# Peptides against a protein of PDB entry 7AE7: the designs that were tried, part 2

Target 1, 321 residues: chain A of PDB entry 7AE7
Amino acid sequence: KVYKDLREFLEVLEQEGQLIRVKEEVNPEPDIAAAGRAAANLGKNQPAVFFEKIKGYKYSVVTNVHGSWQNHALMLGLDKNTSTKDQFYELNRRWDKFPVPPNVVKREAAPCKENVIDKDINLFEILPLYRINEQDGGFYISKASVVTADPEYPDDFNKLNVGTYRIQVKDRDRVGIQALAMHDIAVQLEKAEAENKPLPIAITIGNNPLVTFMASTPVGYNQNEYEFVGALQDGVPMDIVKSDLYDHLYVPAGSEVVLEGHIIPRVRTVEGPFGEFPGSYSGARLQCEVKIDRITHRTNPIFENLYLGIPWTEIDYLMAL

## One batch from the design tools (peptide; made by RFdiffusion4, then SolubleMPNN)

Design b1_p8_1_s4 (from b1_p8_1 with P1E P8L)
Fold by OpenDDE base, seed 4:
Structure b1_p8_1_s4 (fold): chain B 321 residues (1-321), chain A 8 residues (1-8)
Amino acid sequence: as target 1 above (321 residues)
Amino acid sequence: EEVPYTPL
């Protein structure tokens, strides 16, 4: 099976008994993170956890979407009981189909464009934000697929990067992003900052699970993650759409939320501490700052976010293959 | 070195 979006994947997870639906109102803290940790600790058949109602917020959260081998098999459109070995073999077989170019759909055909916020931006109105770990310095977006381009080659689709980065919410319309020198985004940012220019960015949340997987998978600087998504879909192209602000940035057509904006050149603000994937905290340090200039979102957007901490957690499954 | 969020 190929998924158009997160919702189609969540439907399959639920059908396969790999999703717990929490219908009662929960507190964003500690309940969401506690459930993510608890789901990870099941040791096998770890389900996604979908929170329909969150106190103080309008929209839902889903966590632990990639948090098991069963969910990973289903992501690949395989039987949920497919062995890790067979998943690996199938992944590699499909990987060799790269590149599979995406379909560029029209704006009116993209579910991520159903709603627009272009003034009075408030991330808290669109995302049910919470601390993932108790000592986190703020609210984190931990499962975003972040789209950036090479500012020297903005029209080179092969240099379009879709990556996963640590993102702290800093204000209603500001996020901090960890762009480490080893990441492709840092290369692109360095080029922008050399010219004292903003780096265009689209932070996409709640995607086709293969987009999230590829955003969390190292690829070459001249390899496009969307073309791998098509490969991993066994040769079925994924659907992308132009961002509203930038002709050269493409986002998944089915994204639940798209935060469009720019990394502010040569600005660094305090970010962290954050509970990292080994279960240790990284300290507070100066990081890049993104101004959010526009939001597009699906009606009743689902905030997909992951819990991370002492292994194994959802992030370990994303990085395991 | 601090451990990064992702090794990407």
Scores: peptide ipSAE 0.085, ipTM 0.818, DockQ to the pose 0.060; fails the geometry check
Fold by OpenDDE base, seed 5:
Structure b1_p8_1_s4 (fold): chain B 321 residues (1-321), chain A 8 residues (1-8)
Amino acid sequence: as target 1 above (321 residues)
Amino acid sequence: EEVPYTPL
């Protein structure tokens, strides 16, 4: 089984008994994080948790989508009871199919383009934001697939990076992003900042589960994550679409929400603290700042976000294979 | 201790 988007995957999770649907209204805090903690540490099932109604918000949240070996097997289109060993074997077998170039679809064929917000941007209107851990310095987007390019080689598709980064919401139209020197985004940002230019960015939320997986998997600087997604789809290309603002950025066609903007050159603002994957807090530090200039989204967008903390949590499953 | 998000 191959998934076009998050919704097709959530349907399969629900059919396989790997999704709990919470239909009653919940408080964004502490209920979502509490459920994320619980779900990731539950026994053999470790289901995704889909919150249909969040108090004070219009849209839904899903968490723990990758938070089990069963969900990981299903992501690969395998039987949910496939052993970790056999999942690893299949992952490796498919990895050798790289590269599988994506299909570039037309704008009108991309579900992520159903709605546009190009003025009066307010992230709180589109995302049901909450603290992942109680002492977080703000609201975090923890499961975004962030698209950037090399500003020296913007048309080199092999240098197009799709990564997962810690993102704190800073304002209605601003986020902080942790661009660590070891990540490809930092290389690209350094080049942009040398010229005092903005780095174009697309922050994509609620994707095909293999996109999220590959965005959380390190690859070479000259390797495109989308071409690995096609490999992991056993040779079936994924669908991407050109961003609205940038000719050289491509986003997953099925993304629930796409935040298009730019990293502001040579600006650093306070971000954190944040409860990190070992269950320890990082301190507040200066981080890059992104201005959001445009949003595209599916109708009734699902905010996919992960809980992280004391292992094992969803992030540990994303990084384990 | 400050740990990087996504060490991989």
Scores: peptide ipSAE 0.073, ipTM 0.813, DockQ to the pose 0.059
Fold by OpenDDE base, seed 1:
Structure b1_p8_1_s4 (fold): chain B 321 residues (1-321), chain A 8 residues (1-8)
Amino acid sequence: as target 1 above (321 residues)
Amino acid sequence: EEVPYTPL
């Protein structure tokens, strides 16, 4: 089984008994974080948790999508009871199919382009934002696949980077991003900042589960994560579409929300604290700042976000294989 | 400096 988007995966999770649907209105805090922690604490068969109604917001949240070995097996299109050993074997077998180039679809064929916001940008109108842990310094986007390119080689598709980074919401149209020196985005940002130029960015939310998996998996600087997604789909290409603002950035065609903008050159602002994957808070520090210039989204977009804390949580399953 | 987190 191959998934075009998050919605096709959530349908399979629900069919397999690996999704809890919360139909009653919840509070953004503490209810979403509490449910994410409770789901993780089940120890096995941890379901995704889908919140249909969130007080003060228009749209839904889903969490814990990758939060179990059962969900990981289903992501690979395997039986949910497939052993971790057999999942690892199958993942390695498919990895050897790299590269599998993606299909570039037309704008009119991409679900992520159903709606556009190009003025009066307000992230709170499109994303049901909340603190993931009680002492977080703000609202976080924790499960985005962030697309950037090498500004020196913008036409080199092999240098297109799709990564997962810690993102704090800073304003209606601004986010802080943690671009660590070990990440490919930091190399690309250094080149842009040397010339005092913005770095083009697309922050994609609610993706095909293998895109989210690959964005969380380190690959070489000259390897494209989308070509690994096609390999992990057993040789079936994934669908990508050109971003609206940038000819050189491609986003997953099925993304629930795409935040297009730029990293502001030579600006650093306070970000954090944030509850990290070991179950400890990292302190506040100066981080890069992104201006959001355009949003595209599916009708009734689902905000996919992860809970993280004391292991094992969703992030540990994303990084385990 | 890492601050110990008490989970919810």
Scores: peptide ipSAE 0.018, ipTM 0.628, DockQ to the pose 0.106
Fold by OpenDDE base, seed 3:
Structure b1_p8_1_s4 (fold): chain B 321 residues (1-321), chain A 8 residues (1-8)
Amino acid sequence: as target 1 above (321 residues)
Amino acid sequence: EEVPYTPL
């Protein structure tokens, strides 16, 4: 099976007994993080946890979507009881299908374009934000697929990067992003900052599970993650759409939320501390700052986020194969 | 040692 979006995957997880639906109103803290920690470390099936109602917020949260071998098998469209060995074999078999170019859909066909916010941007109105660990210096977006391009080669689709980075919410329309020198985003940012130009960015949340998987998987600088998603879909192209602000950035057509903006050149602001894998805190440090200029989102957007800490957690499953 | 969020 191939999934168009997060919602189709969540439906399958629920059908397979791999999703717990919490219908009662919960407190964002500590309830969401506590459930994420528990789901990753308790039981054999380690289900996703979907919170329908969060106190003080309008929209839903889902966590632990990738947080088990069963969920990982289902992501690949396999039987949930497929062994880790057989999952690895099938993943490698499909990997050889790279590249599978994505389908570019029209704006009107993309669910991520159902709603637009271009003024009075407030991330707290769109995302039910919470601390992942109690000592975190703020609210983090831990499972975003971040889209950037090479400023020198903006029309080279092979240099379009889809990565996962630590993102702290800093203000209503500002986030800090950890762009380390080892990441492809840092190479692209260096080129922009050399000219004192903003780096265009699209931070996408709540995606097709294979997009999230590939955004968390290192590939070559000249390899496009969307073309690997098509390979992992056994040769079925994924659907992408142009961002609203940038003709050269493409986002997953089915994203729950798309934060479009720019990394501010040569600005660094305090970010952290954050509870990292494998259960240590990184200190507060200077990080890049993103201005959010536009939001597009599905109606009733689902905030997909992950818990991380002492292994095993959801992040360990994303990086295990 | 600060462990990065992702080893990407």
Scores: peptide ipSAE 0.084, ipTM 0.809, DockQ to the pose 0.060; fails the geometry check

Design b1_p8_2_s1 (from b1_p8_2, 4 letters changed)
Fold by OpenDDE base, seed 5:
Structure b1_p8_2_s1 (fold): chain B 321 residues (1-321), chain A 8 residues (1-8)
Amino acid sequence: as target 1 above (321 residues)
Amino acid sequence: PKVFVAPK
């Protein structure tokens, strides 16, 4: 099975007994983080946890979507009981199908374009934000697929980068992003900052599970993650759509939320602390700042976010293969 | 690239 979006995947997870639906209103803190931590211990199957109602927020949160081997098998369209070995074998077999170019769909055909916010942007109205760990210096978007391009080669689709990055919410329309020198986004940012230009960015949330997987998987600088998604879909192209602000940025057509904006050149602001994947805190550091200029989102958008901490958590499953 | 690299 191939999934066009997060919702199709969540439906399968629920059908397969790999999703817990929490219908009662929860507090964003500490309940979501507590459930994320507990999800790794919620029986042998480690289901996703879907929160329908969050106090003070309009929309829902889902966590632990990739947080088990069963969920990982289902992501690949395999039987949920497929062994890790067989999942790895199948992943490698499909990997050799690269490249599988995506389908570029029209704006009107893209679910991520159902709603637009271009004025009075407030991230808190769209995302049920919470602290992932108690000592986090703020609210983090931990599972976004971030789209950037090479500013020297903006039309080179092979240099279009879809990556996952640590993102702290800084204000209603500002986020901090950790662009480490070893990441492709840092190469692209360096080029933009050399000319004192903004780096265009699209932060996409709640995607086709293979997009999220590939955004967390290192590939070559001249390899497009969407073309690997098509390979991992066993040769079925994924659907992408042009961003609203930038002709050279393409986002998953099915994204729940798309934050379009720019990295402000040569600006660094305090970000952190954050509870990292080993279960240790990284200290506060000066990091890049993104201005959000436009939001597009599906009606009743689902905020997909992951918990991370002492292994094993969702991030460990994303990184294990 | 996987995000959560412990700073070297």
Scores: peptide ipSAE 0.027, ipTM 0.709, DockQ to the pose 0.058
Fold by OpenDDE base, seed 1:
Structure b1_p8_2_s1 (fold): chain B 321 residues (1-321), chain A 8 residues (1-8)
Amino acid sequence: as target 1 above (321 residues)
Amino acid sequence: PKVFVAPK
């Protein structure tokens, strides 16, 4: 089984009894985080939790999508009861199929392009934002697949980076991003900032579960995460589409929300605190700032976000293999 | 301290 998008995966999770649908209106705080923690605390068969209605918001939230070995097996298109050992062996077998180049689809064929916002950008109108942990310094996007390229080699597809980073919402059209020196995005940003140029960025939310998995998995600077997704799909290419603002950035065709913009060169603003894994807080610090210039999204977009805290939580499963 | 996500 291969998934085109998050929605196909959520359908399978629901069919397999690995999704709880909350139909009643909830408060964004503390209900979403509380449910994520509660789901994690089940110890086994931890389901995704899908919130259909969030007070004060128009759209839905899903959490704990990768939050169990059963969900991890299903992500690989295996039986949900496949042992961790067998999942590991299958993952390794598929890993050796790298590279599997993605298909570039036309804009008209990409679900992430169904709606466009190019003026009066307000992230709060598109994403049901909430604090993940009680003492977080703001609202966080914790499960985005962030797309950047090498500004010196923008046409080198092997240098296209798809990573997961801590992202705090700073304003209606601004987010803080944690680009640590050890991240590929930091290398790319350094090149842009040396010339006082913006770094083009696409922050993608609600993806094919293997995209999210690969975005959280370290790979070489000259290795493209999409080509690993195709490998992990047992040789089936994934679908990508060109970003609207940048010819050299490609996003998953099925993303629920795509935030296109730029990292502002040589600007650092206060971000945090944030409840990190394994349940400790990092202090507030200066971080990079992204200006959002365009949003594309599916109709009725699903905000996929993760809860993290004392192990085991969704992040532990994403990083376990 | 482990960073939020593994190096990318």
Scores: peptide ipSAE 0.032, ipTM 0.721, DockQ to the pose 0.055
Fold by OpenDDE base, seed 2:
Structure b1_p8_2_s1 (fold): chain B 321 residues (1-321), chain A 8 residues (1-8)
Amino acid sequence: as target 1 above (321 residues)
Amino acid sequence: PKVFVAPK
């Protein structure tokens, strides 16, 4: 099974008994994080948790999508009871198919383009934001696949980076992003900041589960994560679409939400604290700041977010293979 | 230092 988007994967998770659907209205805090922790701490068969109704918000949240070996097997289109060993072998077999170039679809064919917000941007209207842990200094987007390019080589598709980074919501149209020096995004940002230029960015939320997996998987600077997604789909290309603001940035066609904007050059603002893996807080520090300039989203967008805490949590599964 | 995710 190959998944075009998060929704197709959630359907399979539900069919396989690997998704809990919470139909009653929940409070964003503490209910989402509490349920995420509970699901992560089951020790086996950890399901995704889908919250249909969140008090004060219009849209849904899903957590723990990658939060078990069963979910990981299903992501690979395998039987949910496939052993970790066999999952590893299959992953490695498919990895050797790299590169599998994605299909570039027309804007009109991309579900992520169903709705556009280009003025009066308010992230709180689109994302049901909540504290992941009690001591978090704010609301975090923790499962975004962040798309950036090399500003020196913007047309080099091999240098297009799709990564997962710590993102704190700072304002209605501002987010802080942790671009550590060892991340490819930091290399790209350094080049932009050297010229005092903004770094174009697309923060994509609610993706094909293999996109999220690859965004969390280290690859070479000259290797495109989308081409690994196609490999992990056993040679089936994934669908991408050009961003609205930037000709050189491509986003997953099926993304639930796409935040398009730029990293403001040479600006650093206070971000954190945040509860990281393995259940420790990193202190507040100065981080990069992104201005959100445009949002595209699917109708009734699902906010996919992860819980982080004491192992073993969803992030540990994403990083285990 | 602890990172949020592995280097990307």
Scores: peptide ipSAE 0.026, ipTM 0.687, DockQ to the pose 0.057
Fold by OpenDDE base, seed 3:
Structure b1_p8_2_s1 (fold): chain B 321 residues (1-321), chain A 8 residues (1-8)
Amino acid sequence: as target 1 above (321 residues)
Amino acid sequence: PKVFVAPK
């Protein structure tokens, strides 16, 4: 089984008994985080938790999508009871199929383009934001696949980076992003900042589970994560679409939400604290700031977000294999 | 596999 988007994966999770649907209205705090922690601690068969209704918000939240070995097996299109060992072997077998180039679809064929917001941007209207942990300095987007390119080689598709970074919501149209020197995004940002230029960015939320998986997986600077997604789909190309603002950035065609904007050059603002892996807080630090200039989203977008705490949580499953 | 690839 290959998934076009998050929704197809959630359907399979539900069919396989690996998704809890909460139909009752919940409070964003503490209910979502509490459910995330609970789901991580259910022992075997930790399910995804889908919240249909969040008080004060219009849209839904899903958490713990990758939060178990069963969910991980299903992500690979395997039987949910496939052993970790067999999942590992299958992952490795498929890894050798790299590269599998993605399909570039037309804008009109991409579900992520169903709706556009280009003025009066307010992230709180699109994302049901909440604190992941009680002492978090704000609301975090913890499971985004962030797309950036090399500003020196914008047309080199192999240098297109899809990564997962800590993102704090700072304002209606601003987010802080942690771009550490060890990350490919930091290399690209350094090049942009050397010329005092913005770095184009697309922050994508609610993706094909293999996109999220590859965004959390380190690869070479000259290796494209989408080409690994195709490999992990056992040779089936994934679908990508050109971003609206930038000809050189491509996003997953099926993303629930795409935040398009730029990292402001040579600006650093206070971000944090945040409850990190393995359950310790990182203090407040100066981090990069992103201006959101455009949002595209699916109708009734699902905010996929990750709970992070004492192992094992969803992040540990994402990084385990 | 994730463990054997370069940092992102």
Scores: peptide ipSAE 0.027, ipTM 0.699, DockQ to the pose 0.027; fails the geometry check

Design b1_p8_2_s2 (from b1_p8_2, 3 letters changed)
Fold by OpenDDE base, seed 4:
Structure b1_p8_2_s2 (fold): chain B 321 residues (1-321), chain A 8 residues (1-8)
Amino acid sequence: as target 1 above (321 residues)
Amino acid sequence: SKVFVAPK
């Protein structure tokens, strides 16, 4: 089974008993984080948790989507009870199918283009933002698949990077992003900043689970994550669409929310603290800042976000294979 | 590239 988007995957999770639907209104804090931690602590069959109603917000949140071996098996289109060994075997078998080029769909065929916000941007109107951990210095987007390109080779599709980065919401139309030197985005940003130019960026939220998986998987600088997604779909291409602002940036056609903008060159602002994957806080640091220039989103967008803390949490499952 | 690199 191949998923076009997050929604198809959530449907399967629900059918397989791997999704808890919370229909009652919840408080963004502490309820979402508490549920994420609780789901992680179940030890077996950790379900996704879908919050339909969040106080003060219009839209829904889903967490712990990748938070179990069962969910990981289902992501691969396998039986939920497939052993970790067999999942690994199948993952490796499919990995060898790389590259599987994506299909570029027309704008009118891409669900992520259903709605456009190009003025008076307010992230809080689109995303039910909350603190993932109590001591976080702000609201974080923790499962975004961030799309950037090499500014020296913008048309080289092999250098298109889809990565997961720590993103703190800084304002209605501003986010901080942690671009560490070891990440491909940092290489691309360095090139842009050398010329004092903005780095085009698309921050995509709520994707096909294999996109999110690949965004969290290290690959070579000259390897495109979308071509691995097609491989992991056992040779079925994924669907991508051009970003609205940039011809050289492609986003998943089925993304729930796409934040298009640019990393402001040579600007650093305070970001953090944030509760990291070891269960420790990283201190506040100066990080890059993104201006959001345009949002596209599906009708009734689902904010997919992860809880992280003391292992084992969703992030550990994303990095386990 | 990833925010969280799995320990190699």
Scores: peptide ipSAE 0.026, ipTM 0.720, DockQ to the pose 0.039; fails the geometry check
Fold by OpenDDE base, seed 3:
Structure b1_p8_2_s2 (fold): chain B 321 residues (1-321), chain A 8 residues (1-8)
Amino acid sequence: as target 1 above (321 residues)
Amino acid sequence: SKVFVAPK
């Protein structure tokens, strides 16, 4: 089984008994975090948790999508009871199929383009934001696949980076992003900042689960994550679409929300604190700041976010294989 | 520290 988007995967999770649907209206705090923590602590067969209604918000939240070995097996299109060993074997077998180039679809065929916001941007209207942990210094987007390119080689598709980074919401149209020196995004940012230029960025939320998986998996600077997604789909190309603002950035065609903007050059602002893996708080630090210039989103977008706490949580499953 | 994802 290959998934076009998050929604197809959530359908399979639900069919397989690996998704809890919460139909009652919940409070964003503390209910979402509490449920995420509870799901992580179930010991075995940890399900995704889908919140249909959140007080004060229009749209839904899903958490713990990758939060179990069963969910991981299903992500690979395997039986949910496939052993970790067999999952590892299959993952490695498929890994050798790299590269599998993605299909570039037309804008009109991409679900992520169904709606556009290009003025009066307010992230709180699109994302049901909440504190993941009680002591968090704000609202975090914890499971985004962030797309950037090498500003020196913008047309080199192999240098297109899809990564997951800590993102704090700072304002209606601003987010802080943690770009550490060891990250490919930091290399690209350094090149942009050397010329005092913005770094184009697309922050994508609610993706095909293999995109999210690859965004969390280290690969070479000259290796494209989308080409690994195709490999992990056992040779089936994934669908990508050109971003609206930038000809050189491509996003998953099925993303629930795409935040297009730029990292402001040579600006650093206070970000944090945040409850990190393995359950310790990282103090407030100066981090990069992103201006959001355009949003595209599916109708009734699902905010996929990750709960993080003491192991084992969803992040441990994402990094385990 | 990368909070959620391996170094990329």
Scores: peptide ipSAE 0.028, ipTM 0.713, DockQ to the pose 0.072; fails the geometry check
Fold by OpenDDE base, seed 1:
Structure b1_p8_2_s2 (fold): chain B 321 residues (1-321), chain A 8 residues (1-8)
Amino acid sequence: as target 1 above (321 residues)
Amino acid sequence: SKVFVAPK
């Protein structure tokens, strides 16, 4: 089984008893984090938690989508009770199918293009933002698949990077992003900053679960994550679409929200603290800043976000295989 | 630092 988008995966999770739907209005804090922690603490069969109504916001949140071995099996299109060993075997078997190039679809065929915001950008109108942990220094986007390219080789599709990075909301149209030297995005940013140029970026939220998985999986600098998604789909290409602002950036066709913009060259601003995956806080530090210039989104976009804390949480499952 | 996973 292959999923075209997050919504198709959520439907399967619900059918398989791996999704809790919260229909009553909740408070962004502490209810979302509390439910994420509670789901993680079930120990087995940890479900996704879908919040339909959030006080002060228009749209929904889903968390813990990858938060169990059962959800991981379903992501691979396997029986939810498939052993971790067999999941690992199947993942490795499919990994060897790399590369499987994606299909580039027309703009009109891409659900992520249903709505456009190109002025008066306000992230709070599109994303139900909340603190993931109580002592976080702000609101975080924790499960985005961030698309960047090599500014020296913008037409080299193999150098297109899709990664998961720590993103703090800094303003209505600005986010901080953590680009460490060991990350491909940092290499690309260094090249842009050497020329004092912005680095084009697309921050994609609410994706095909294998895109999110691959965005969290280290691959070579000259390996495209979308081509691994096709491999993990057992040879079925995923669908991508050209970004609106940049001809060289491609985003998942089915993304719930796409934040298009640029990393501001040679600017660093305070970001953090943030509750990290070991259950400890990393302190505040200077980080890169992204200006959001355009948003595209599906109608009634779902904000997929990650809960993390003391193991085991969703992040531990994403990193386990 | 990727927030969550090994270097990308």
Scores: peptide ipSAE 0.028, ipTM 0.719, DockQ to the pose 0.048; fails the geometry check
Fold by OpenDDE base, seed 2:
Structure b1_p8_2_s2 (fold): chain B 321 residues (1-321), chain A 8 residues (1-8)
Amino acid sequence: as target 1 above (321 residues)
Amino acid sequence: SKVFVAPK
């Protein structure tokens, strides 16, 4: 089984008994985080948790999508009871198929383009934001696949980076992003800032589960994560689409939400604290700031987010493979 | 320090 988007994967998770659907209206705090922690602590069979109704918000949240070995097996299109060993074997077998180039689809064929917000941007209208941990200094987007390119080689598809970074919501149209020196995004940002130029960015939320997996998996600077997604799909290319603002940035065609904008050069603002892996808080630090310039989204977008806390959590599964 | 995700 290959998944085009998050929704197809959630359907399979539900069919396989690996998704809890919460139909009652919940409070964003503390209910979402509490349920995320509870799901992470459900022993060996941690399900995804889908919140249909969130008080004060229009759209839904899903957490713990990658939060178990069963979910990882299903992500690979395997039987949910496939052993960790056999999952690794299959993962490694498919890894050798790299590169599998993605299909570039037309804008009209991309579900992420169903709706556009290009003025009066308010992230709180499109994302049901909540504190993930009790002591978090704000609202975080913790499971985004962030797309950036090398500003010196914008047309080099091999240098297109898809990564997961800590993102704090700072304002209606501003987010802080933690670009650590060891991340490829930091290399790209350094080049942009040397020229005092903005770094184009697309923050994608609610993706094909293998995109999210690859966004959390370190690869070479000259290796494209989308080409690994195709490999992990056993040779089936994934679908990508050109971003609206940038000709050189491509996003997953099926993303629930795409935040297009730029990292403001040479600006740093306070970000944090945040509950990090392995359940410790990092202090507040000066971090990069992104201006959101355009949003595209699917109708009734699902906000996929993860809980970070004491192991074993979803992030531990994502990092274990 | 790296505390959120693996380097990418």
Scores: peptide ipSAE 0.028, ipTM 0.690, DockQ to the pose 0.075

